# Designs tried in a protein design run: peptides against a protein of PDB entry 6NYY. Part 98

Target 1, 212 residues: chain A of PDB entry 6NYY
Amino acid sequence: KHFEQAIERVIGGLEKKTQVLQPEEKKTVAYHEAGHAVAGWYLEHADPLLKVSIIPRGKGLGYAQYLPKEQYLYTKEQLLDRMCMTLGGRVSEEIFFGRITTGAQDDLRKVTQSAYAQIVQFGMNEKVGQISFDLPRQGDMVLEKPYSEATARLIDDEVRILINDAYKRTVALLTEKKADVEKVALLLLEKEVLDKNDMVELLGPRPFAEKS
Target 2, 212 residues: chain A of PDB entry 6NYY as posed
Amino acid sequence: KHFEQAIERVIGGLEKKTQVLQPEEKKTVAYHQAGHAVAGWYLEHADPLLKVSIIPRGKGLGYAQYLPKEQYLYTKEQLLDRMCMTLGGRVSEEIFFGRITTGAQDDLRKVTQSAYAQIVQFGMNEKVGQISFDLPRQGDMVLEKPYSEATARLIDDEVRILINDAYKRTVALLTEKKADVEKVALLLLEKEVLDKNDMVELLGPRPFAEKS

## One batch from the design tools (peptide; made by RFdiffusion4, then SolubleMPNN)

Design b2_p20_2_s3 (from b2_p20_2, 9 letters changed)
Fold by OpenDDE base, seed 4:
Structure b2_p20_2_s3 (fold): chain B 212 residues (1-212), chain A 20 residues (1-20)
Amino acid sequence: as target 1 above (212 residues)
Amino acid sequence: SLPYINSSLLSAEEIIELQK
């Protein structure tokens, strides 16, 4: 217990116990995190969930802890599942509240970055083709792109298509598993922190063999 | 492999700070 707490402090920062969320905000956080957790549970290539919390830490109102796979190479399918898991929070908010919040900004940033990387760096888009360009770093005045404006528009369009496909996939998944998302969210509101065992009790064993 | 944490739901205050 002490060792786990030490790791959480180092990685997640100090718990901001002083930050009292309004009940409605706490509910939003719970359903948002439940969306991530359930999406990750039922997506084969998502990293296994170890812990999910709605206790604010550092800059986040909630967090999830995952066990990474020792993996250096990613397939397009694996990246898609990771995108879907990352969209799980936003999708959950839409399904349960019919509204979206600013809370998913970091998730959307990550998804956007992944989509651009897949298309522009990894050559994973058929329309754009087998190309690899460096993405402009934040703050670099993109004075000259190594491609035409037409190509830039194509890239932007294909990024949106990829993200929308991931979004639709996530909507389909979490709609199918809506009851599971609600179970997790409600239990989060009660316990504030759930571990893998809690998830197994609620959802059953994860349907994918964890490669140890 | 060491576990990692993904923080979700940035506060409005942090959004303003990240835009600076």
Scores: peptide ipSAE 0.325, ipTM 0.789, DockQ to the pose 0.088
Fold by OpenDDE base, seed 2:
Structure b2_p20_2_s3 (fold): chain B 212 residues (1-212), chain A 20 residues (1-20)
Amino acid sequence: as target 1 above (212 residues)
Amino acid sequence: SLPYINSSLLSAEEIIELQK
């Protein structure tokens, strides 16, 4: 327990015990994190969930801990599942509350970055083609794009399509698993922290073999 | 591999700070 807490502090930051969320906000956090957790549970290429918490840490109101696979190469399908998992929180909010919050900003940033990387860096889009350009880093001088304005528009369109596809996939998944999201969210509200065993008790064994 | 943490929900205060 102490060792795990130490790792959590190092990775997730200090618990913000002084941050008291309103009950409705706490509920939002619970369903948001449940969305991530359940999406990750039922997506083949998502990393296995170790822990999910609605106790604020560092900059986050909630968090999930995952065990990454030792993987250096990613397929398009794997990246899509990761995008879906990342969208799980936002999608859960939409499904359960009919509204979205600002809480998913970092998730959306990650999804956006992944989508652009897939299309512009990894050449994973048929319309854009087998191209690889460096994305401007924050603070880098806007170097002239090595492609036309038309290509830029195409990239933007295809990024949107990719994100929307991931979003729709996540909506379909979490709608199908809506009861599971509810179970996880309610248990989070009760226990504040769930581990893999709690998830197994709620959802059954993860349907995908954990490749360590 | 070492576990990683994803913190997805940012407080309004943190969002404002990130926008600065």
Scores: peptide ipSAE 0.343, ipTM 0.802, DockQ to the pose 0.087
Fold by OpenDDE base, seed 5:
Structure b2_p20_2_s3 (fold): chain B 212 residues (1-212), chain A 20 residues (1-20)
Amino acid sequence: as target 1 above (212 residues)
Amino acid sequence: SLPYINSSLLSAEEIIELQK
Protein backbone atom coordinates (compact mmCIF):
# COMPACT_ATOMS: atom_id res chain seq x y z
CA LYS B 1 0.00 0.00 0.00
CA HIS B 2 2.68 2.53 0.93
CA PHE B 3 4.78 1.66 -2.09
CA GLU B 4 1.82 2.01 -4.47
CA GLN B 5 0.93 5.37 -2.98
CA ALA B 6 4.50 6.53 -3.36
CA ILE B 7 4.53 5.55 -7.04
CA GLU B 8 1.21 7.30 -7.58
CA ARG B 9 2.54 10.49 -6.00
CA VAL B 10 5.73 10.46 -8.03
CA ILE B 11 4.08 9.73 -11.36
CA GLY B 12 0.64 11.32 -10.97
CA GLY B 13 1.53 14.25 -8.76
CA LEU B 14 -0.33 15.46 -5.70
CA GLU B 15 -4.08 15.12 -5.44
CA LYS B 16 -5.72 18.47 -6.04
CA LYS B 17 -8.33 18.19 -3.29
CA THR B 18 -9.09 21.89 -3.65
CA GLN B 19 -10.13 21.54 -7.28
CA VAL B 20 -13.90 21.12 -7.17
CA LEU B 21 -15.40 20.19 -10.50
CA GLN B 22 -18.96 21.10 -11.36
CA PRO B 23 -21.31 18.09 -11.36
CA GLU B 24 -21.57 18.08 -15.17
CA GLU B 25 -17.79 18.20 -15.56
CA LYS B 26 -17.40 15.41 -13.01
CA LYS B 27 -19.88 13.34 -15.02
CA THR B 28 -17.86 13.99 -18.19
CA VAL B 29 -14.67 12.87 -16.42
CA ALA B 30 -16.36 9.70 -15.15
CA TYR B 31 -17.61 8.65 -18.59
CA HIS B 32 -14.29 9.61 -20.20
CA GLU B 33 -12.28 7.46 -17.80
CA ALA B 34 -14.85 4.66 -18.06
CA GLY B 35 -14.28 4.71 -21.83
CA HIS B 36 -10.54 4.20 -21.37
CA ALA B 37 -11.07 1.50 -18.75
CA VAL B 38 -13.60 -0.54 -20.74
CA ALA B 39 -11.66 -0.22 -24.00
CA GLY B 40 -8.53 -1.44 -22.24
CA TRP B 41 -10.46 -4.28 -20.60
CA TYR B 42 -11.66 -5.75 -23.91
CA LEU B 43 -8.56 -5.10 -26.04
CA GLU B 44 -6.11 -7.98 -25.90
CA HIS B 45 -2.94 -5.96 -26.31
CA ALA B 46 -3.87 -3.11 -23.97
CA ASP B 47 -2.02 -3.01 -20.67
CA PRO B 48 -4.02 -4.40 -17.74
CA LEU B 49 -5.81 -1.80 -15.63
CA LEU B 50 -4.86 -1.57 -11.96
CA LYS B 51 -6.76 1.54 -10.92
CA VAL B 52 -8.99 4.25 -12.37
CA SER B 53 -9.78 7.53 -10.63
CA ILE B 54 -11.80 10.68 -11.22
CA ILE B 55 -10.06 12.54 -8.39
CA PRO B 56 -7.99 15.32 -9.96
CA ARG B 57 -4.26 14.68 -9.65
CA GLY B 58 -1.43 16.76 -10.99
CA LYS B 59 -2.49 18.15 -14.36
CA GLY B 60 -5.21 15.57 -15.02
CA LEU B 61 -8.86 15.62 -13.98
CA GLY B 62 -8.83 11.82 -14.04
CA TYR B 63 -6.24 9.09 -14.38
CA ALA B 64 -5.73 5.38 -14.81
CA GLN B 65 -2.91 3.20 -13.54
CA TYR B 66 -1.71 0.27 -15.62
CA LEU B 67 0.76 -2.56 -15.23
CA PRO B 68 2.89 -2.73 -18.37
CA LYS B 69 4.15 -6.00 -19.75
CA GLU B 70 7.88 -6.39 -19.97
CA GLN B 71 7.89 -5.82 -23.71
CA TYR B 72 10.48 -4.23 -25.98
CA LEU B 73 9.01 -5.13 -29.39
CA TYR B 74 5.53 -4.12 -30.53
CA THR B 75 3.47 -5.37 -33.46
CA LYS B 76 1.20 -3.20 -35.57
CA GLU B 77 -1.81 -4.92 -33.97
CA GLN B 78 -0.53 -4.19 -30.48
CA LEU B 79 0.01 -0.53 -31.32
CA LEU B 80 -3.50 -0.33 -32.78
CA ASP B 81 -5.06 -1.68 -29.56
CA ARG B 82 -3.09 0.89 -27.57
CA MET B 83 -4.37 3.64 -29.87
CA CYS B 84 -7.94 2.41 -29.39
CA MET B 85 -7.58 2.40 -25.60
CA THR B 86 -6.21 5.95 -25.78
CA LEU B 87 -9.20 7.03 -27.89
CA GLY B 88 -11.65 5.40 -25.45
CA GLY B 89 -12.25 8.61 -23.49
CA ARG B 90 -13.13 10.74 -26.54
CA VAL B 91 -15.32 7.99 -27.98
CA SER B 92 -17.19 7.57 -24.70
CA GLU B 93 -17.94 11.31 -24.60
CA GLU B 94 -19.29 11.15 -28.15
CA ILE B 95 -21.47 8.08 -27.48
CA PHE B 96 -23.01 9.28 -24.22
CA PHE B 97 -23.16 13.07 -24.62
CA GLY B 98 -23.26 13.60 -28.39
CA ARG B 99 -20.55 16.23 -27.94
CA ILE B 100 -16.80 16.32 -27.49
CA THR B 101 -14.69 18.32 -25.05
CA THR B 102 -11.13 19.61 -24.88
CA GLY B 103 -10.39 16.87 -22.34
CA ALA B 104 -9.05 14.48 -24.97
CA GLN B 105 -6.28 16.80 -26.20
CA ASP B 106 -3.44 14.83 -24.60
CA ASP B 107 -4.96 11.54 -25.77
CA LEU B 108 -5.18 12.82 -29.34
CA ARG B 109 -1.60 14.06 -29.16
CA LYS B 110 -0.42 10.60 -28.06
CA VAL B 111 -2.44 8.91 -30.81
CA THR B 112 -1.09 11.32 -33.42
CA GLN B 113 2.49 10.74 -32.31
CA SER B 114 1.98 6.97 -32.37
CA ALA B 115 0.45 7.05 -35.85
CA TYR B 116 3.29 9.11 -37.31
CA ALA B 117 5.87 6.88 -35.63
CA GLN B 118 4.26 3.75 -37.06
CA ILE B 119 4.32 5.14 -40.59
CA VAL B 120 7.61 7.05 -40.76
CA GLN B 121 9.77 5.37 -38.11
CA PHE B 122 8.63 1.74 -37.96
CA GLY B 123 7.79 1.26 -41.65
CA MET B 124 4.39 -0.26 -40.82
CA ASN B 125 2.43 1.27 -43.73
CA GLU B 126 2.37 -0.52 -47.09
CA LYS B 127 1.82 2.62 -49.19
CA VAL B 128 4.60 4.64 -47.60
CA GLY B 129 6.82 1.56 -47.47
CA GLN B 130 9.58 0.20 -45.30
CA ILE B 131 11.21 3.51 -44.49
CA SER B 132 12.48 5.01 -41.25
CA PHE B 133 13.01 8.72 -40.65
CA ASP B 134 13.66 10.57 -37.44
CA LEU B 135 10.71 12.71 -36.47
CA PRO B 136 11.65 16.25 -35.54
CA ARG B 137 11.43 16.63 -31.79
CA GLN B 138 9.66 19.65 -30.37
CA GLY B 139 12.27 22.41 -30.42
CA ASP B 140 14.54 20.89 -33.02
CA MET B 141 15.13 23.12 -36.00
CA VAL B 142 12.92 21.82 -38.76
CA LEU B 143 15.71 20.20 -40.68
CA GLU B 144 14.93 19.57 -44.33
CA LYS B 145 12.73 16.50 -44.58
CA PRO B 146 14.66 13.66 -46.21
CA TYR B 147 11.64 13.01 -48.49
CA SER B 148 9.66 14.85 -51.15
CA GLU B 149 6.56 16.96 -50.63
CA ALA B 150 4.57 14.24 -52.39
CA THR B 151 5.79 11.74 -49.80
CA ALA B 152 4.89 14.21 -47.03
CA ARG B 153 1.32 14.39 -48.35
CA LEU B 154 1.14 10.61 -48.58
CA ILE B 155 2.33 10.30 -44.97
CA ASP B 156 -0.28 12.81 -43.79
CA ASP B 157 -3.04 10.95 -45.65
CA GLU B 158 -2.01 7.56 -44.27
CA VAL B 159 -1.73 8.95 -40.72
CA ARG B 160 -5.29 10.21 -41.00
CA ILE B 161 -6.48 6.84 -42.30
CA LEU B 162 -4.76 4.99 -39.45
CA ILE B 163 -6.20 7.29 -36.77
CA ASN B 164 -9.67 7.11 -38.32
CA ASP B 165 -9.49 3.32 -38.43
CA ALA B 166 -8.51 3.23 -34.76
CA TYR B 167 -11.34 5.64 -33.95
CA LYS B 168 -13.93 3.56 -35.83
CA ARG B 169 -12.70 0.40 -34.12
CA THR B 170 -13.05 2.10 -30.74
CA VAL B 171 -16.56 3.36 -31.59
CA ALA B 172 -17.60 -0.16 -32.57
CA LEU B 173 -16.14 -1.65 -29.38
CA LEU B 174 -17.60 0.87 -26.93
CA THR B 175 -20.97 0.83 -28.71
CA GLU B 176 -21.06 -2.94 -28.23
CA LYS B 177 -19.97 -2.50 -24.60
CA LYS B 178 -22.06 0.64 -23.95
CA ALA B 179 -23.78 -0.87 -20.91
CA ASP B 180 -20.40 -1.75 -19.40
CA VAL B 181 -19.11 1.81 -19.91
CA GLU B 182 -22.19 3.14 -18.13
CA LYS B 183 -21.76 0.70 -15.22
CA VAL B 184 -18.15 1.79 -14.73
CA ALA B 185 -19.00 5.49 -15.07
CA LEU B 186 -21.83 5.30 -12.53
CA LEU B 187 -19.67 3.43 -10.04
CA LEU B 188 -16.87 5.98 -10.54
CA LEU B 189 -19.32 8.76 -9.72
CA GLU B 190 -20.17 6.91 -6.51
CA LYS B 191 -16.72 5.75 -5.35
CA GLU B 192 -14.42 8.12 -7.33
CA VAL B 193 -11.75 5.37 -7.38
CA LEU B 194 -12.03 1.83 -8.75
CA ASP B 195 -9.48 -0.96 -8.64
CA LYS B 196 -9.09 -4.14 -10.66
CA ASN B 197 -11.37 -6.06 -8.29
CA ASP B 198 -14.18 -3.54 -8.76
CA MET B 199 -13.80 -3.95 -12.53
CA VAL B 200 -13.95 -7.75 -12.23
CA GLU B 201 -17.11 -7.47 -10.14
CA LEU B 202 -18.74 -5.19 -12.72
CA LEU B 203 -17.55 -6.73 -15.97
CA GLY B 204 -16.37 -10.20 -15.03
CA PRO B 205 -12.82 -11.41 -15.37
CA ARG B 206 -10.79 -9.82 -18.13
CA PRO B 207 -11.06 -12.07 -21.21
CA PHE B 208 -7.29 -12.12 -21.69
CA ALA B 209 -4.80 -13.93 -19.52
CA GLU B 210 -2.49 -11.55 -17.71
CA LYS B 211 1.00 -12.47 -18.76
CA SER B 212 2.77 -11.95 -15.42
CA SER A 1 7.51 -3.97 -14.39
CA LEU A 2 6.58 -0.79 -12.54
CA PRO A 3 3.05 0.50 -12.94
CA TYR A 4 2.54 3.71 -14.89
CA ILE A 5 -0.16 6.37 -14.79
CA ASN A 6 -1.97 7.84 -17.76
CA SER A 7 -3.52 11.14 -16.86
CA SER A 8 -6.32 12.41 -19.05
CA LEU A 9 -8.59 15.44 -19.25
CA LEU A 10 -6.27 18.37 -18.80
CA SER A 11 -8.01 21.37 -17.33
CA ALA A 12 -8.53 24.40 -19.55
CA GLU A 13 -6.06 26.28 -17.38
CA GLU A 14 -3.37 23.67 -18.00
CA ILE A 15 -4.08 23.74 -21.74
CA ILE A 16 -3.63 27.49 -21.83
CA GLU A 17 -0.37 27.17 -19.93
CA LEU A 18 0.93 24.55 -22.35
CA GLN A 19 0.14 26.83 -25.29
CA LYS A 20 2.08 29.55 -23.79
Scores: peptide ipSAE 0.351, ipTM 0.790, DockQ to the pose 0.086
Fold by OpenDDE base, seed 1:
Structure b2_p20_2_s3 (fold): chain B 212 residues (1-212), chain A 20 residues (1-20)
Amino acid sequence: as target 1 above (212 residues)
Amino acid sequence: SLPYINSSLLSAEEIIELQK
């Protein structure tokens, strides 16, 4: 317990107990985090959930803690599941509230970065092909792109397709598991913090064997 | 492997600060 708290403090920052969210915002956070948690629970290649919290820490209104797999090589399927898990919060908001908030910005940034990396760094897109080049870093002089504007448009289109596919997959999953998302969200609103055991009690054992 | 944390739902104020 103390070691986990120390890791949480170092990685997540200090709990902002003074940040009082409005009840509606807290509800949004709960359903958002529940979306991540449930998506991760039912996606084979998602990292195992250790903890989910709606207590604000650092810059975040909620957070989840995961145990990463010691893996250096990723397949398209694995990256897709990770994208879906990352979209789980936004999708949950859409399903339950019929509206989206700014809360998913960092998630969308991560998904966008992953999609571009898959297409332009890992050569995982059939239309763009077996290419690999570095993405411009923030602050690098916009060096002339080593590809044409037509290729740039193609990349942008394929990124959108990939993200939309991940989004649709996540919508389908969380729609199927809508009752589970609600159970997790409601329990989050009650306990503010859930661990793996709470998830097992709510949802049953994770359907994927934890490959240690 | 060490656990990692994914923070969600940045406040609008924090977003504005990150854009600066």
Scores: peptide ipSAE 0.335, ipTM 0.793, DockQ to the pose 0.088

Design b2_p20_2_s4 (from b2_p20_2, 10 letters changed)
Fold by OpenDDE base, seed 1:
Structure b2_p20_2_s4 (fold): chain B 212 residues (1-212), chain A 20 residues (1-20)
Amino acid sequence: as target 1 above (212 residues)
Amino acid sequence: SLPYINSSELSTEEIIELQK
C-alpha cells in the first residue's frame, strides 16, 4: 500500500482534493482512461495494467499505471502496440463522444516522439532507410540537419503515416471492444480506481500470458 | 488543461537507453 502510494505520487503527484471535476469532465476522463486500459488489455505487446485512476492529481486528470517489462530490445510491432495503447484515450473519446479534448496532449507528444525515433533513430522505415541520427533536444541550437529538405519532408510524411496507422489500429480495436470500454468506464465512474483484478472481473483474463 | 499520465509510455530517451 505504501509502495503503491509512492508510485502514484511519482506518476501523478499529490492528489488535489480541491480539484473537483465537473461530472461531464469526469465522464470524459473515465472513458479516456478506459480506452488506455482496454487497449493495453488486448494488445499483446502492451505493458500489463496495474492500476487505472480518474482521481485528479497534480500532474494529471487521470492516469494508468503499468508494470514495465524488463525488456531492452523492442521490435517495430512492440512499439506499434505501445503507440496504440498510448492513443487509446484519444480514440475512446472520439468513439464515445465524437469529439477530442486537450487531455491527450501528452499522449500525442509521446506517440510523436516514438514515431520519429522509429524512423530516424532506429531505421524502421523502408522509405527513409537505415539511417540513425539524434533528434534535436530542447535548447540545442538547430544545427544544420544532417539530411536534405526533401528527406525532412519524407520523414514528416512517414511519421504521419505511422501515427495514422497506429490510430486506425486503435480505432479498430476499441470499436470491436466498445462494450468493454464502456464497462471499464462505468466502473471507473463508480470506484474511481481500478486494479488488475477489477479488469479480470470485467473482461476476463488477459488473453496474453504474462511473461514472467 | 492537465494532461493524462500513462506510466507505460517510454520517452525516446528511455527507448534509446534501453537499446544500448
Scores: peptide ipSAE 0.118, ipTM 0.635, DockQ to the pose 0.639; fails the geometry check
Fold by OpenDDE base, seed 5:
Structure b2_p20_2_s4 (fold): chain B 212 residues (1-212), chain A 20 residues (1-20)
Amino acid sequence: as target 1 above (212 residues)
Amino acid sequence: SLPYINSSELSTEEIIELQK
């Protein structure tokens, strides 16, 4: 209990008990967080969901808590599923409301960072190739980019392709699981906080074995 | 289209931040 609360504080910050969300904003947050939860539930390489909440905290209007695997090495497929899970909130908003909000800004930042790192740091893109650009650390003089302008354009194109692929994959998944997203969102609006057991009761057991 | 920062316009510091 104390350890879980400490993790919640690190992820979400302090609970803003004085911040009352408008009903429409609370609904948007519920569907956003339901999108993350359902995407993570049905993606093999996503981290297992521990908790999802629509109670406002210092860092956000809602949050999803996952059990990170003690993993130092990630495959391209694992990183893609993590990107899809991260896009789940934005995609849910688009599917259910036909509009996007500013709530996904941090998610989009994380996805952009992941895509960029995959291409220029991990060498995971076939067109860019088996290249890792070691850029100067924070505090080093702004050195010239270790690649040409043509390579910069190629990187930009491939980053967009990767993000768009992850987005389309997430749209396909959450469209297929639209009824499940609705169930989770409605239950969030009722309970404000869901755990793994609530998800099992609502959706059935997660189709992937949790590696203990 | 999802928002994206053009790498040709990124400073070295911004690229480092994206890689963290």
Scores: peptide ipSAE 0.014, ipTM 0.546, DockQ to the pose 0.065
Fold by OpenDDE base, seed 3:
Structure b2_p20_2_s4 (fold): chain B 212 residues (1-212), chain A 20 residues (1-20)
Amino acid sequence: as target 1 above (212 residues)
Amino acid sequence: SLPYINSSELSTEEIIELQK
């Protein structure tokens, strides 16, 4: 218990018990987090869910904790599943509410960063080809790009294509699993915190063998 | 508005650091 609380504090920060979310905001958070949780549950290369919470903390309105795989090398397929899991919250909001919120800003940033890295660092795009260059760090002077403006446009286009493909994949998945997202969201609204066992009780065992 | 935090998302930077 003390160790779990310490990890939660590191990940989520201090519980802000004073931040009472309005019921509609709490509902939005629940469905957003349920989207992440369900996407991660049914994507083979997503990290296993450990805990999901809609209790506001210093760093966010809700959070999902996953067990990271001890993996140093990622395939294009693995990175795609991770992108889909990251988009799960935004997609859930769209499916259930027909509207999007600012809550997914960090998710979109992460997805955007991953897409650029795949194309310009890992050489994972066939149109752009086997190129690798360092992305400018935040605050570094944008050094002259080692490629033409035409290549820059191509990169931007391929990034959008990759993100849109991940988005569409996530929409298809969460539409198929819409009832499961609803179950998780409703239980989150009741319990505020779910663990892996709660997810197993709701959805059954995760369909992918956890490599212990 | 506070963003949602997903702990599973290794930043590309973290992935790059892990691959080093």
Scores: peptide ipSAE 0.083, ipTM 0.596, DockQ to the pose 0.631
Fold by OpenDDE base, seed 2:
Structure b2_p20_2_s4 (fold): chain B 212 residues (1-212), chain A 20 residues (1-20)
Amino acid sequence: as target 1 above (212 residues)
Amino acid sequence: SLPYINSSELSTEEIIELQK
């Protein structure tokens, strides 16, 4: 219990019991987190879900905790599934509410960073080719881009294509699993916190073997 | 507005660092 609480504090910050979300906001958070949870459940290369919570903390309105894989090498397929899982919250909001919220800002940032890294660092895009450049970190002087403006436009276009493909894949998945997203969201609204066992009881065993 | 935190995913930066 103490160890789990310590991890939760590191991940989410201190529990803000004083932050009362409006019922509609709490509902949005529940469906957002349910989207992440269900996407992660049915994507082979997603990290296994450990915990999902809609209790507001210092760093966020809700969170999903996954068991990180001790993995140093990632395939394009693995990165795509991770992008889809990361988009699961936004996609769930779109499917259930027909609107987007500011809550997915961090998710979109992560997806954007992943897409750029795949294209300009990992050479995973066929049109851009086998290139690898360091991405400027926040606060680094925009050093002269080692590529032309035409290449910059191509990179930007291919990033959008990759993100849109991940988005469409996630829409297809969560539309197929819409009833499961609803079940998870409703149970979150009841319990506020779900663990892996709750997910197994609700959805059945995860269809992918946990790679140790 | 507080973002949703998906805290358990390795950042792309962490992945890049691990692959270096």
Scores: peptide ipSAE 0.132, ipTM 0.645, DockQ to the pose 0.666

Design b2_p20_3_s1 (from b2_p20_3, 9 letters changed)
Fold by OpenDDE base, seed 5:
Structure b2_p20_3_s1 (fold): chain B 212 residues (1-212), chain A 20 residues (1-20)
Amino acid sequence: as target 1 above (212 residues)
Amino acid sequence: KRLEETIEELKIHSLTIAPP
């Protein structure tokens, strides 16, 4: 208990008890976080959910905490499921509200970074091929690309295809599991914080064996 | 494991606050 609270304070920052969200914003946060939670629950290669909260902390309006597996190697399939889980919040907003918010900015940044890394660092795209180039870091002056402008255009096109495929996969999953997303969102609005046991009670046991 | 190492091992999603 004390150790978990200490981790939450370090990661999430201080509870902004003073930040009162409007009821409509609180509802948006609940469905956004429910989208992440349900996507992670039903994707084989997603990290297991530990906790989901709609209590504002630090710079976040809500958060989901996951326990990553101790692994150094990732497959293309694992990276795709991670992208889908990361898109779960945005997709949930679209499915339930027919509108999107700025709340997914950090998610979209992570998805974009992952997609570019898969194509230009890990050689995971058949059209671009078995290449590996360093991506410019935030703040590095992009001096000279080691590839042509034609290759740059191809990379951009394949990144969009990969992200769109992940988005469509997430839409299909959360549409199938729409009732589960709503159950989680409604319980979040009631309890504000859910753990793994709450998810098991709502959805049943996770269909994938957690590697201990 | 040090608290810092444990934190680095945890993945956290945070819903972004809209810019003012």
Scores: peptide ipSAE 0.128, ipTM 0.681, DockQ to the pose 0.202; fails the geometry check
Fold by OpenDDE base, seed 1:
Structure b2_p20_3_s1 (fold): chain B 212 residues (1-212), chain A 20 residues (1-20)
Amino acid sequence: as target 1 above (212 residues)
Amino acid sequence: KRLEETIEELKIHSLTIAPP
């Protein structure tokens, strides 16, 4: 408990008890976080969920905390599942509310970064090919792109395709598991914080053996 | 591992408050 609280304080900052979300916003947060949680639960290569919370912390309205695997090499499949998990919040909002919010901005940033890295750093796209170049860092002068404008367009197209594929995969998953997302969201609205045990009680054991 | 290293390894997905 104390260790978890310390981690939460360092990661999330102090609980801003002062940010009273409107009930509708709190509902949106609950379903958003439930989307992350359920996507992570049913995706083989997603990181195990440790905690999900709809208590506002710092600049976040809610969060899902995952235990990263001690892994240095990632497959394309693993990166895809991670993208799907990251899209889980946005997808949940779309499925349940038929509308999307600004809440997924950081998630979309992460997905975008991952997609570009896969294509331009890891050579994981067949059309772009076995190439690797550094992504411009924030503050680097826009040096001449080490690739042609045609290649730039191809990269942009393939990034969009990859993200859309991840999105569609996430939509399919969370549509199939819609009742589970709702169960998690409703329990979040009641308890505000769920751990792995709550998820097991609600959804059953995670269908993937935790690699010890 | 130092708590800090463990924390940096923890992946948090957060719903971001839109700037006003």
Scores: peptide ipSAE 0.127, ipTM 0.681, DockQ to the pose 0.206; fails the geometry check
Fold by OpenDDE base, seed 3:
Parts: structure tokens; sequence; C-alpha cells
Structure b2_p20_3_s1 (fold): chain B 212 residues (1-212), chain A 20 residues (1-20)
């Protein structure tokens, strides 16, 4: 109990009990976080869910916490599932509300960064090929790209394709699991915080064996 | 140290507050 509370304080920052979300915004957060949670539950290569919360903390309105696997090498399939999990919030908003919010900004940033890294750094795209270039760091002078404008356009196109494929995969998954997203969202609105045991009670055991 | 290390190992997906 004390250790978990200490971890929550360090990860989440001080509960800003002062940010009272409007009921409609709180509903949006609940479905957004439920989207992340359910996507992570049913994607083989997603990290195991530890906790999901709609209590505002720091700059976050809600969060899903995962236990990362001790992994140094990532497959293309693993990176795709991670992208899908990251898109789960945005996709849930679209499915349930027919609208999207600014809440997914950081998720989209992460997905965008991952897509560019896969294509430009890891050589994981067949059209672009087995290339690896350093991405400009934030604040580095835009060094001349070591490739042509035609290659730059190809990279941009393939990034969009990869993200759209991940998005479509996530839409298909969360549409299939729509009732599960609803269950999680409704329980979040009631309890504000769910753990792994709550998820097991709602959805059953995660269909993928956690490597102990 | 152990708590900080454990926290750094945790991945958090957050819904971001839009700047006003």
Amino acid sequence: as target 1 above (212 residues)
Amino acid sequence: KRLEETIEELKIHSLTIAPP
C-alpha cells in the first residue's frame, strides 16, 4: 500500500484534486483510457497493463500504466502492436463519440516518431529499403538530409501508410471489442482507478501468457 | 534509487491537457 502510493505520487505527480473535469470531459477521458487498456489487453506484443486511471495528474487527464518487458530488440510486429495500443485512445473516441479531441496529441507524437524510426532508422520498410539515417535531434540544426527530395517524399508517404495501417488495425480490434471498451469505461467512471484484477474480472484473463 | 528506477521502467500513456 505505502509503496504503491509512493510510486503513484512519483509517476503521477500530486493529485491535482483541483481540476474538476466537466462530466462530458471525464466521460471522454474514461473512454480514451479504456481504449488504451483494451487495445493493450488484446494485442499480443503490447506490454501488460498494471493500472488505468482517470484521475488527473500533472499534465495528464488520465493514464494507463504498463509494465515494460525487459527487451532490447524489437520486431516490426511488436512495434506495430505498440503503435496500435498507443492509438487506442483516439480510436475509442472515434468509435464512441464520432469525434476526436486534442487529448491524443502525445500519443500521435509517439506514433509519428515510431513510424519514422522504423522506416528511416531500422530499415523496416521494403519500399524505402535497408537504410539507416540519424533523425535530427530536437535542437540540432537541420543538417542536409543524406537523401534526395524524392526519397523524402517516399519516406513521408510510407510513414502515413504505416500509421494508417496501425490505425485501421486498432479500429478493427476495438470495434470487435466495443462491448469490452464500454465495460472498462463505465467501471472507470465508477471507480476512477482500475488494476489488473479489475480487468481480469471484466474481460477474463489476458489471452497472452505473461512471460514470468 | 530503487523506487525511481522502478518508476523509470514503467510506461505511461497519458491523455494530455490541451493548453488553454
Scores: peptide ipSAE 0.139, ipTM 0.680, DockQ to the pose 0.191; fails the geometry check
Fold by OpenDDE base, seed 2:
Structure b2_p20_3_s1 (fold): chain B 212 residues (1-212), chain A 20 residues (1-20)
Amino acid sequence: as target 1 above (212 residues)
Amino acid sequence: KRLEETIEELKIHSLTIAPP
């Protein structure tokens, strides 16, 4: 307990128990986090869910915590499922509220970074080809791009296609599992924190064998 | 070090508060 709380405090910051969200905002957070949790549950290559919370911590209003696999190599399929899991919050907001919020900014940043890395660092796009360039680090002078403006436009277009494909896949999944997202969201509104056991009780066992 | 390393290994998806 104390060790887990210390980890949570370091990761998420101090619980801002004093931050009173409006009921509608708390509902939005619950459905957003439920979207992440359910997407991760039903995606084969997603990391296993450890905890989901709608208790505000630091700069976050809620969070889903996953146990990453100790792996050094990632497939295109694994990266796609990770993108879908990361988009789960935004997609849940769209499905249940018909509106999007600013809450997905960090998720979209992560998805954008992953998409660019797949295309320009890992050579995972057939149109752009087997290329690998270092992305400018934050603070590095934008050195001369090692590719033409035409290639830059192609990269930008293929990034959008990849993100849109991940988004559509996530919409299809969470639409199919809409009742499960609602169950998780409602239980979050009651308990504020769910663990893996709560998810098993609610949804059944995760359909993918945990690679031990 | 071990705690920080273990923490960095935990993937957290968080809903970010927009700046007003």
Scores: peptide ipSAE 0.135, ipTM 0.695, DockQ to the pose 0.190; fails the geometry check

